# Peptides against a protein of PDB entry 2FGR: the designs that were tried, part 23

Target 1, 331 residues: chain A of PDB entry 2FGR
Amino acid sequence: SSVTLFGIVDTNVAYVNKDAAGDSRYGLGTSGASTSRLGLRGTEDLGGGLKAGFWLEGEIFGDDGNASGFNFKRRSTVSLSGNFGEVRLGRDLVPTSQKLTSYDLFSATGIGPFMGFRNWAAGQGADDNGIRANNLISYYTPNFGGFNAGFGYAFDEKQTIGTADSVGRYIGGYVAYDNGPLSASLGLAQQKTAVGGLATDRDEITLGASYNFGVAKLSGLLQQTKFKRDIGGDIKTNSYMLGASAPVGGVGEVKLQYALYDQKAIDSKAHQITLGYVHNLSKRTALYGNLAFLKNKDASTLGLQAKGVYAGGVQAGESQTGVQVGIRHAF

## One batch from the design tools (peptide; made by RFdiffusion4, then SolubleMPNN)

Design b1_p10_2_s3 (from b1_p10_2, 4 letters changed)
Fold by OpenDDE base, seed 4:
Structure b1_p10_2_s3 (fold): chain B 331 residues (1-331), chain A 10 residues (1-10)
Amino acid sequence: as target 1 above (331 residues)
Amino acid sequence: GSVEFYLGIP
């Protein structure tokens, strides 16, 4: 049996030129290159190819020393694994997000990530971004010649919001092919939630692919999210992402990623483009910089996610520029 | 610092 203490402390100086009032925000932010975290994990060999595992992981906010507290909301699982794959019990990334966010070259954090995994509809559920779930059972297959899959179900436990029942129920999964330089995946999910106290289904379909050419990597995502409301019509967003990364001089990585968020309910688009650079000082320590531009059109109010500084929206039709410069240290 | 979250589209 083993127990490993692990973590990442990622803290940056961040700036955005506009908030909801049109004013700039700046200060120390967190998680610009990787989500800051503290965790414990371990594995026990039970013999016969069977293993037990646990994983406890919480987010670290280095700017304020976790003034709001610490929890294991990133992951809190117990698992069994073997030739059959892995079964996990507990809060975790849902299978769809676990797989499909892997195509995000900005690691689903900072001002550059694909923001498609989002609560597009002011959903009242705690995890209406489709990223994690409470009360989750997950199953992941082994890799069979590149083919793999994951499935999950989260119990709602009769959670209600307003007149909505079954809030927090998740069902979803992905199929994938991962072989050498190629990765491709299709994910489907449904969550039960509430919008305005009324029952709403959050449906999600995501296609992802990447190819590593050695000298560069290309990655892409196609996603549709649909909050299906009984009253008021559906809130649909089509999100697209294309990114490229390349190693620089053996010590760095440059990343460029574009995303388009076509917000159908407001007939408005947002365009995001991010340039990132990571400079590895060691295997565990890096300096990084991100420069992001977010152009909102029409009624779109999206904001860059400068965690610890400003992650809110902007005025309708306004553009936002963001910068992060920071240190990432892994242990 | 304080973080304000964007809850959804308008």
Scores: peptide ipSAE 0.006, ipTM 0.376, DockQ to the pose 0.016; fails the geometry check
Fold by OpenDDE base, seed 2:
Structure b1_p10_2_s3 (fold): chain B 331 residues (1-331), chain A 10 residues (1-10)
Amino acid sequence: as target 1 above (331 residues)
Amino acid sequence: GSVEFYLGIP
């Protein structure tokens, strides 16, 4: 059998001009261009085109040396793959997030990413952001003339919070067309959770598309997230994203992305604009910089996700500016 | 870069 040790260390200096008290925060942060990680993976050829696989991956926090510990919460799967596609057992990205985050030009990382995959309702489940799930079974098809799909189911294992007895159950999937410069996908998911100790369904629909013109790439997302509560009414957010990226001088990449978060339950919008630059020093090492602006309207309190420095909210109706400058190294 | 180990487990 073969085993590959792999990882990324990404550390930055970060600044945000406002926290929840209106004060600035600055320091050493983590995961500004790519999520820092350590992993082990391997495959076994079983013959006849069938392979067994494993994948164990955890997040690294370079600023504090993983003071809160290390785990394999990013991915812990065993799999079978072949001409039929791939079946995975274990904690992983759910199929909807795995596919639909691929249209985020900031790769769901740092202060610039699309923030639609979020716990919008103070859901009490561990993964109410819709990104990963425990006890997950996933299936991914091959690509057939551009068409592909993924499906997943996560067992709740009778997890109870308050009167909710199915917390952590996930069902979801996507259909996609990936052919040459074009990608387009539709994802649907439902997750069982609790809000205020009461059973709540987190429903999600996401449409994504991108086109690579060679000289530039255009990408977009449309998402609705709805926490359906039996008492108190639904908590609905419509999220929109449009981004462009372009290679610069053969060794760099510039990115510009806009997102709008229309938070219906509080009749409030937030606008996010991010400019990013990556400079490749080698195939494995890059310097990067991100500049992000977040404008909250009315009762909106969203904050930029400067991991390791400040990832909380701001006062209602306040704007926040964030900066990250860092090094990414892959091994 | 990534380091690959070959485990001689029968």
Scores: peptide ipSAE 0.021, ipTM 0.627, DockQ to the pose 0.105
Fold by OpenDDE base, seed 5:
Structure b1_p10_2_s3 (fold): chain B 331 residues (1-331), chain A 10 residues (1-10)
Amino acid sequence: as target 1 above (331 residues)
Amino acid sequence: GSVEFYLGIP
């Protein structure tokens, strides 16, 4: 039996030209190419094709040495696996985000990622971005000739906010086809949350696909997120992403990704375009650079997520340019 | 990339 200690430290110099006051921000940021993390994992063979597993993983903030502490909020699971697939108990990526974020060429990290997995409605739940859940039970099928699926349910445990009494409940899943160069998935999820102290359903549907042509990879996402409020009308966002990546000289990768966020509740769009480059110094160490441009229209106030430097919004209708240059090291 | 610890028992 074994236990593996693993991690990534990713730290960058980041710049954005606009904050909420219209001023520039710059400094050391974290997680520009991959989310910095520390984790432990292991498996035990129980015989008969059954295995037990555990996974404990937390985020690392290299710029401040985890001044706010360390936790296992990225993942804290125990599992059983075998020919039937895998059952997980504990906080994790919800099945929908685990699968559908895989089509984001920027790995849901830094200033370039698809930002559709978001709290669009000032939801009061801790995980209203639809990425993770507490009290989660998940099941993942094996891959059967390319076909696979994942399902999850998270207990609300009678968590209340205002008059909402089921906050944190998640139900969702995906179906997928993963075969050679092709990946395609459909995900559906509902979370119970609160907005303004009132019960709100966060409904999500996401389609993703990618194809690796060898010389380049194409990837796309289509998502609708809808916060169904009893009062004030629904908050709906349609998000679209198209990206391409290509290997460069056997040691690098270039990425280009465009996203559109059509924020229906405010009748406003935001456009994001990001150019990224990763230069592999080794199998474990890379240099990287990201250049992102975010154009808000009308009432849109979205900001690029330069974690550790500035991840807030901008003034309505303002554009933001961001840069990250950093080092990623895996151990 | 990782450090792996092996237990002295099965």
Scores: peptide ipSAE 0.023, ipTM 0.627, DockQ to the pose 0.110; fails the geometry check
Fold by OpenDDE base, seed 1:
Structure b1_p10_2_s3 (fold): chain B 331 residues (1-331), chain A 10 residues (1-10)
Amino acid sequence: as target 1 above (331 residues)
Amino acid sequence: GSVEFYLGIP
């Protein structure tokens, strides 16, 4: 049996050249290279190859010392695991996001990540970005010669918004092949939500793949999100990502990632390109820098996610440049 | 276990 206290404090100086008013924003931000977190986890060997586990994790905001409080909304699970795999009960990443975000070379944080896991339709559910769910039961298989899978179901518990009566229900899963330098996955999910007080299905399909050539890694994502409203047309977004990373001098990593967000409901595209560098001062401490460009076309208003400084949108058709320079410390 | 990196909570 073990209990581990763990965490990451990642704080940066960040700048974006445009906000929604066209003005620059700058200051101290958080989670530029890794999401800042504090957690407790542990396992108990129950014998016979069975283990119990728990995981409690919340986000840390180093810029203001968690002025808005602390919670375990990142993960709050109890689990059983063994030769059969792992069953988890509690709020967590949904299986689709847990697997498919692994192809994001920017670790799903800062100004460089793939932003496809998003609330594209002003969904009124708390988790309409398709990343996490309350009331979640998840199952993850072992890895069988590379093949693995995960499945999840979240109860809506008769939550209502407007006339929608199943808000928060999730069903989804992935199949994957992870063997040596190759990883590939297909994820499917549906979440019940509301848009404008009306029942809406958030459907998601995601394909991910990566290959590690040793000298460099390539990674890609293809995603479609579709908010299917009971009244009104579908709100569909096709998101694409291609990234490369390479070790530098044994102590660093350089990353380059491009993403395209084709927002069909507004016939508008956004292009994101990010260059990142991480310099490891130790196994636990790193310096990092990110430079990102986001080009919105037509009616697109996407903004870079400079958490703690500015994570809102920009004016339609405007481009945004972002910079983060920070320290990441893990414990 | 290893720490995995995921999107933070807004």
Scores: peptide ipSAE 0.015, ipTM 0.474, DockQ to the pose 0.049

Design b1_p10_2_s4 (from b1_p10_2, 4 letters changed)
Fold by OpenDDE base, seed 2:
Structure b1_p10_2_s4 (fold): chain B 331 residues (1-331), chain A 10 residues (1-10)
Amino acid sequence: as target 1 above (331 residues)
Amino acid sequence: GETEFYLGEP
């Protein structure tokens, strides 16, 4: 059998003009265009159209050489695939995030991505951002005339926090239509967590769509995230995104994306706008630049995610500007 | 590109 070694090293110089104290931050950051990673994967043909597979992938931090260690928290799966689709066992992207983040033109990384997949409520679970899950079983259908779907369930294994006894349980899935230039998807998920030591449901609904016009691509997301608490009322966020991308001169891509985060529990909005450019030096190596502006209103304290430099919040009602300039190399 | 390794017989 064969095993493939693969990865991405993406490192940048980053700047944000404001942290929680109102001071600027700058330095060497990671994962501005794509998440840096190292992985191993392989497949075995079992005959009759059936294949076995494995995938092990961890995040790389080029700025400090993984000083906090290396793990396979990005993905650690074994799978069977065939004409029926694919079944995966192990930690992975949950089906909802795997499909619906595909409409984010900034690849769910750096200072420009859609930030709706977030822990909006100080949830105490390890994956309360709704992106990945431990103890996950996933199933993905083939594409039938454009129609496809994915489903997942994660076992809680009786994980407890305070009085919550099912922390980490996930159930969710999506239905989609992918045909030529058109993609559209609807995702639903529920995750069990705790807030303040009390059982809480993280409910999520997401609608995504994109269309490639050849000369440009348009993409959009609509999301509601609701942390349903027995005491203290629900923490609800409505998130909206609209983006456009276009090829430039056969070697580059320009991207512009706007997002609105309507944080209902604090009656406060945040506006994000990001301009990005990628310049391909080869099929494997690119230079990139991102410029992002985040405006918080009222009690909103959101910050841009300049990973490796500053990913914290700002003072309530403050604006933040961020810049990343970096190199991405795939191997 | 990706690097492929052939593992021995299981």
Scores: peptide ipSAE 0.023, ipTM 0.645, DockQ to the pose 0.105; fails the geometry check
Fold by OpenDDE base, seed 5:
Order: C-alpha cells, then structure tokens, then sequence
Structure b1_p10_2_s4 (fold): chain B 331 residues (1-331), chain A 10 residues (1-10)
C-alpha cells in the first residue's frame, strides 16, 4: 500500500479592466494555469487483479491561505479497480466534466478556459455548473483499443429547494475514443436542480475532440446546456470552442483559444479569445502569462474568471480584458 | 486494457 501527498500552488498577479461597475480590478489571484490543490491518494493491492484506492483533494487559495477553510470538495473518493475498470464512490468530477474538460487547453482554469460548464440559469443547486456532484457513484471502463467510457449517478437524497424534491440528482456519462494523437468524446448528462424554487432539469450534451500533430495540438468543444424550466421557457446556451497549442523552444508552450457562448434565452453572444504562455523552469515549476479578451454582445454580461481578484460579470454588452502572470509549482 | 483517467484541472 502507498500513500502519496501531492499538490499544486499556483498564484498570480491578475488584472481585469472592467468589473460590474466599469472599474478595473487587480491584485493577487490563484489558479491561473492550474488549480491550486492539496491531495492525498493511495492504493492497496488486494490480490487477484483487484485494487482499492482512495483520493482526497481540496483547493488551495494561496492568496489568502485558505481563509474560508479547507475541504475535500475537489474529490473525496474510495474506489475499486481492476481489469473491469474502476468504480468510485464519493464526491468527484462527474464523468462528463472529467472527460470533456480535457479538451480545454486552459484546463478549465484561469481567465482563458472554456466556460461552457456553467450555471447559466441561476440554478439553486450547489453544482449547477455540471462539474462535480455529491453522493456520486462513477464507473470508468478500461481502454479497449481506444474506446472507453464513463458513467455516473449521484443521489439527490431528497434534497429540496422550494418545490423541487430531487435537487442534486445526476445521471450522465461519456463515450470516447482515445488512440495515439486522437481523442474524441461524446458526453450526455442530466442534473436535477431548482430555478426560482421550481424543479428544473439541467441537460447537457458535449462533443469534444483533439488531435496532436506533434508540432501543435488542435482541440475543440461543442456544447449545449439547457435548463428546462416549467415556467418561463428553457434557458439554452450553445457553447463552442476551438484552440491550438504548440511547444516553444522545448521549455515553453503557447496556447490560443477561442470560445463562443450563444445565450439563447437572452439572444446574446459572448466571444472569448485567450492567448497563454507557459514557461517551464523545471519539471515542477513554471511561469505563465494569460491574456484574455471577452466581448459581450447585447444583454450578455459574462466576465473572465480571474479567481481571487474578480470573477463577476460586467455590464451588458461590455467587453473585458484580463491579464494573469504567475508561478505554478507542483509537489 | 489500460484504465485511463483524466487528472484534470477543474
């Protein structure tokens, strides 16, 4: 049996030129290139090809030293694995997000990520961004000649909000093909939540693909999220992403990513373009810089996610520019 | 076959 302590501390200086009042924000932020984390994991060989595992992981906020506390909300699982794959019990990334966020060249982190995995409808559930779930059972297949899949179910445990009685129930999964330079996946999920105290289904479909040409990688995402409300109509967002990355001089990586968020309920689009650079000082330490531009049209109020500095929205139809420069250290 | 898991950032 082994236990591994692991983590990342990623802290940056960040700037955005507009907040909700139209003022600039700047300061020390966290998780610009990778999400800062502290974790414990381990495995036990049970014989016969069966292994037990555990994983406990929480987010670190280097700018304030976790002033709001530490928890294992990133992952808290026990598992059994073997030739059959892996079964996990506990809070984790839901299978859909675990797989489909892998196509985001900014890894759902900092000011450049694909922001499609979002609470688009003022959902009242804790995980209405579709990223994680409590009370989750997950199963992941082995890779069979490239083909693999993951499935998950989260119990609502009769959590109620208003008249909604199944809040937090998740069902979803993905199918994928991962072989050499190619990855492609289809994910489907439904989560039960509440909007305005009324039962709402959050439906999600996501397609992702990437190809590594060696000299560069291309990646793309297509997503639809739909909050199905009994009153007021559906809140639908179509999100699109296309990105490219390339190694630079053997020690660096440049990333360019574009995303479009077509917010159907408000008939408004937002365009995001991000340029990122990572400079590896070692295998474990990197410097990085991100430059992002977010253009909101019409009623769109999206903001860049400069975690620790400003992650709120802007005024309708306003554009926002963001910068992060930081250090990432892994241990 | 190999059991592959994404250790993602999110």
Amino acid sequence: as target 1 above (331 residues)
Amino acid sequence: GETEFYLGEP
Scores: peptide ipSAE 0.012, ipTM 0.469, DockQ to the pose 0.061
Fold by OpenDDE base, seed 4:
Structure b1_p10_2_s4 (fold): chain B 331 residues (1-331), chain A 10 residues (1-10)
Amino acid sequence: as target 1 above (331 residues)
Amino acid sequence: GETEFYLGEP
């Protein structure tokens, strides 16, 4: 049996040139390269190839010392694993997000990540971004010659919002091929939520792929998210991402990523482009910088996610530029 | 133990 204490403290100076009022925001932010976290994990060998595990992980907000508290909302699982794969019980990344966010070269955090895993419809559920779920049972297969899969189900536990009576129910999974330089995955999920107090299904389909050429990596995502509302029509977003990364001088990594968010319900697009650089001072410590540009068209109000500084929207049709410069330290 | 990073670390 083992218990491991682990974590990341990632803190940055961040700037965005526009908030919802058209003003700049700047200050000390968090999680620009990796999500800051504190966790405990461990395993117990039960014999016969069976292992028990636990994982408790919460987000760290280094800018204010977790003034809003600490919890294990990132992951709080107990598991059994063996030749059959792994079964997890507890709050975690849903299988679809766990796999498909892996193609995001900006690690699903900071101002540069793919923002497709989002609550596009003012969904009233706590996890309407499709990233995590409460009351989750998940199963992950072993890797069979590259092929692998994950499945999950989250109980709604009769959670209600307005007239919606199954809020928080998730069902989803992915199939993937991971072999050497190639990764490709298809994910499907449905989550029940509420919009305007009415039952709404959040349907998600995501295709991801990456290839590591050694000298560079290419990664891409195609996603459709559809909030199927009983009244008012569907809220559909098609999200696209293409990114490239390359090692620099053996100590650095440069990243460039483009994303397009085609928000069908408002007939509006947003374009995101981000340049990032990570400079490894060690295996555990890095300096980083991100430069992101987000162009909203028409009624689009998307904002860059400068966590700890400003993560809100902008005025319709406005563009936003963001910068983060920070330190990531892993322990 | 060493900190493990997630691909996509949401």
Scores: peptide ipSAE 0.017, ipTM 0.548, DockQ to the pose 0.066; fails the geometry check
Fold by OpenDDE base, seed 1:
Structure b1_p10_2_s4 (fold): chain B 331 residues (1-331), chain A 10 residues (1-10)
Amino acid sequence: as target 1 above (331 residues)
Amino acid sequence: GETEFYLGEP
């Protein structure tokens, strides 16, 4: 049996030219290239090809030393694995987000990531971004000649908000083909939540694909999220992403990613384009820079996620420019 | 790299 201590400390200097008041924000931010984290994980061989596992992981905020506390909300699982795949019990990425965020060239963090996995409707559930769930049981298949899948169910435990019951219930999964340079997947999920105290289903469908050409990698996402309210119209967002990455000089990586968020309920679009560069000083330490532009149209108020500096929205129809320059260290 | 501790004999 083994226990591994692991983590990432990623801290940056960040700037955004607009907040909700139209003012600039700048300072020390976190998680610009990878989410800063501290974790413990381990495995036990139970014989016969069966293994037990555990994984405990929390986010680190290097700018303030975790002044708001530390928890294992990133992942807190116990598992059994073998030739049949892996079963996990505990809070984790839901299978849909675990697979489909893998196509995000910005590692689902910083000012450049795909932001489709979002609470688009002021959902009152804690995980209405569709990323993680409490009380989760997950199953992941092995890879069979490229084909693989994951499934998950989260118990609501009779959680209520307003008149809504079953809040926090999740059901979802993906099917995928991962073979050599090609990856493609389809994810479907439903989560029960509340909006304005009323029962709401958060439905999500996501397609992802990537291809590694050696000299460059292309990646794409197509997503639809619908908050289906018991009273009132659906709150629907169609999100699109296309990205490319390429190695530079054997020690670096350049990334370019575009995303479009078509927010149907407010008939408004937002365009995000991000240029990123990572310079590897070692296998564990990198310097990085991100430059992002977010153009909101009409009633759109999306903001770049400069964590630790400013991650809120902007005024309707305003554009935002963001910069991050930082250090990532893995241990 | 990651730090690994063994619980019991490897």
Scores: peptide ipSAE 0.020, ipTM 0.626, DockQ to the pose 0.134

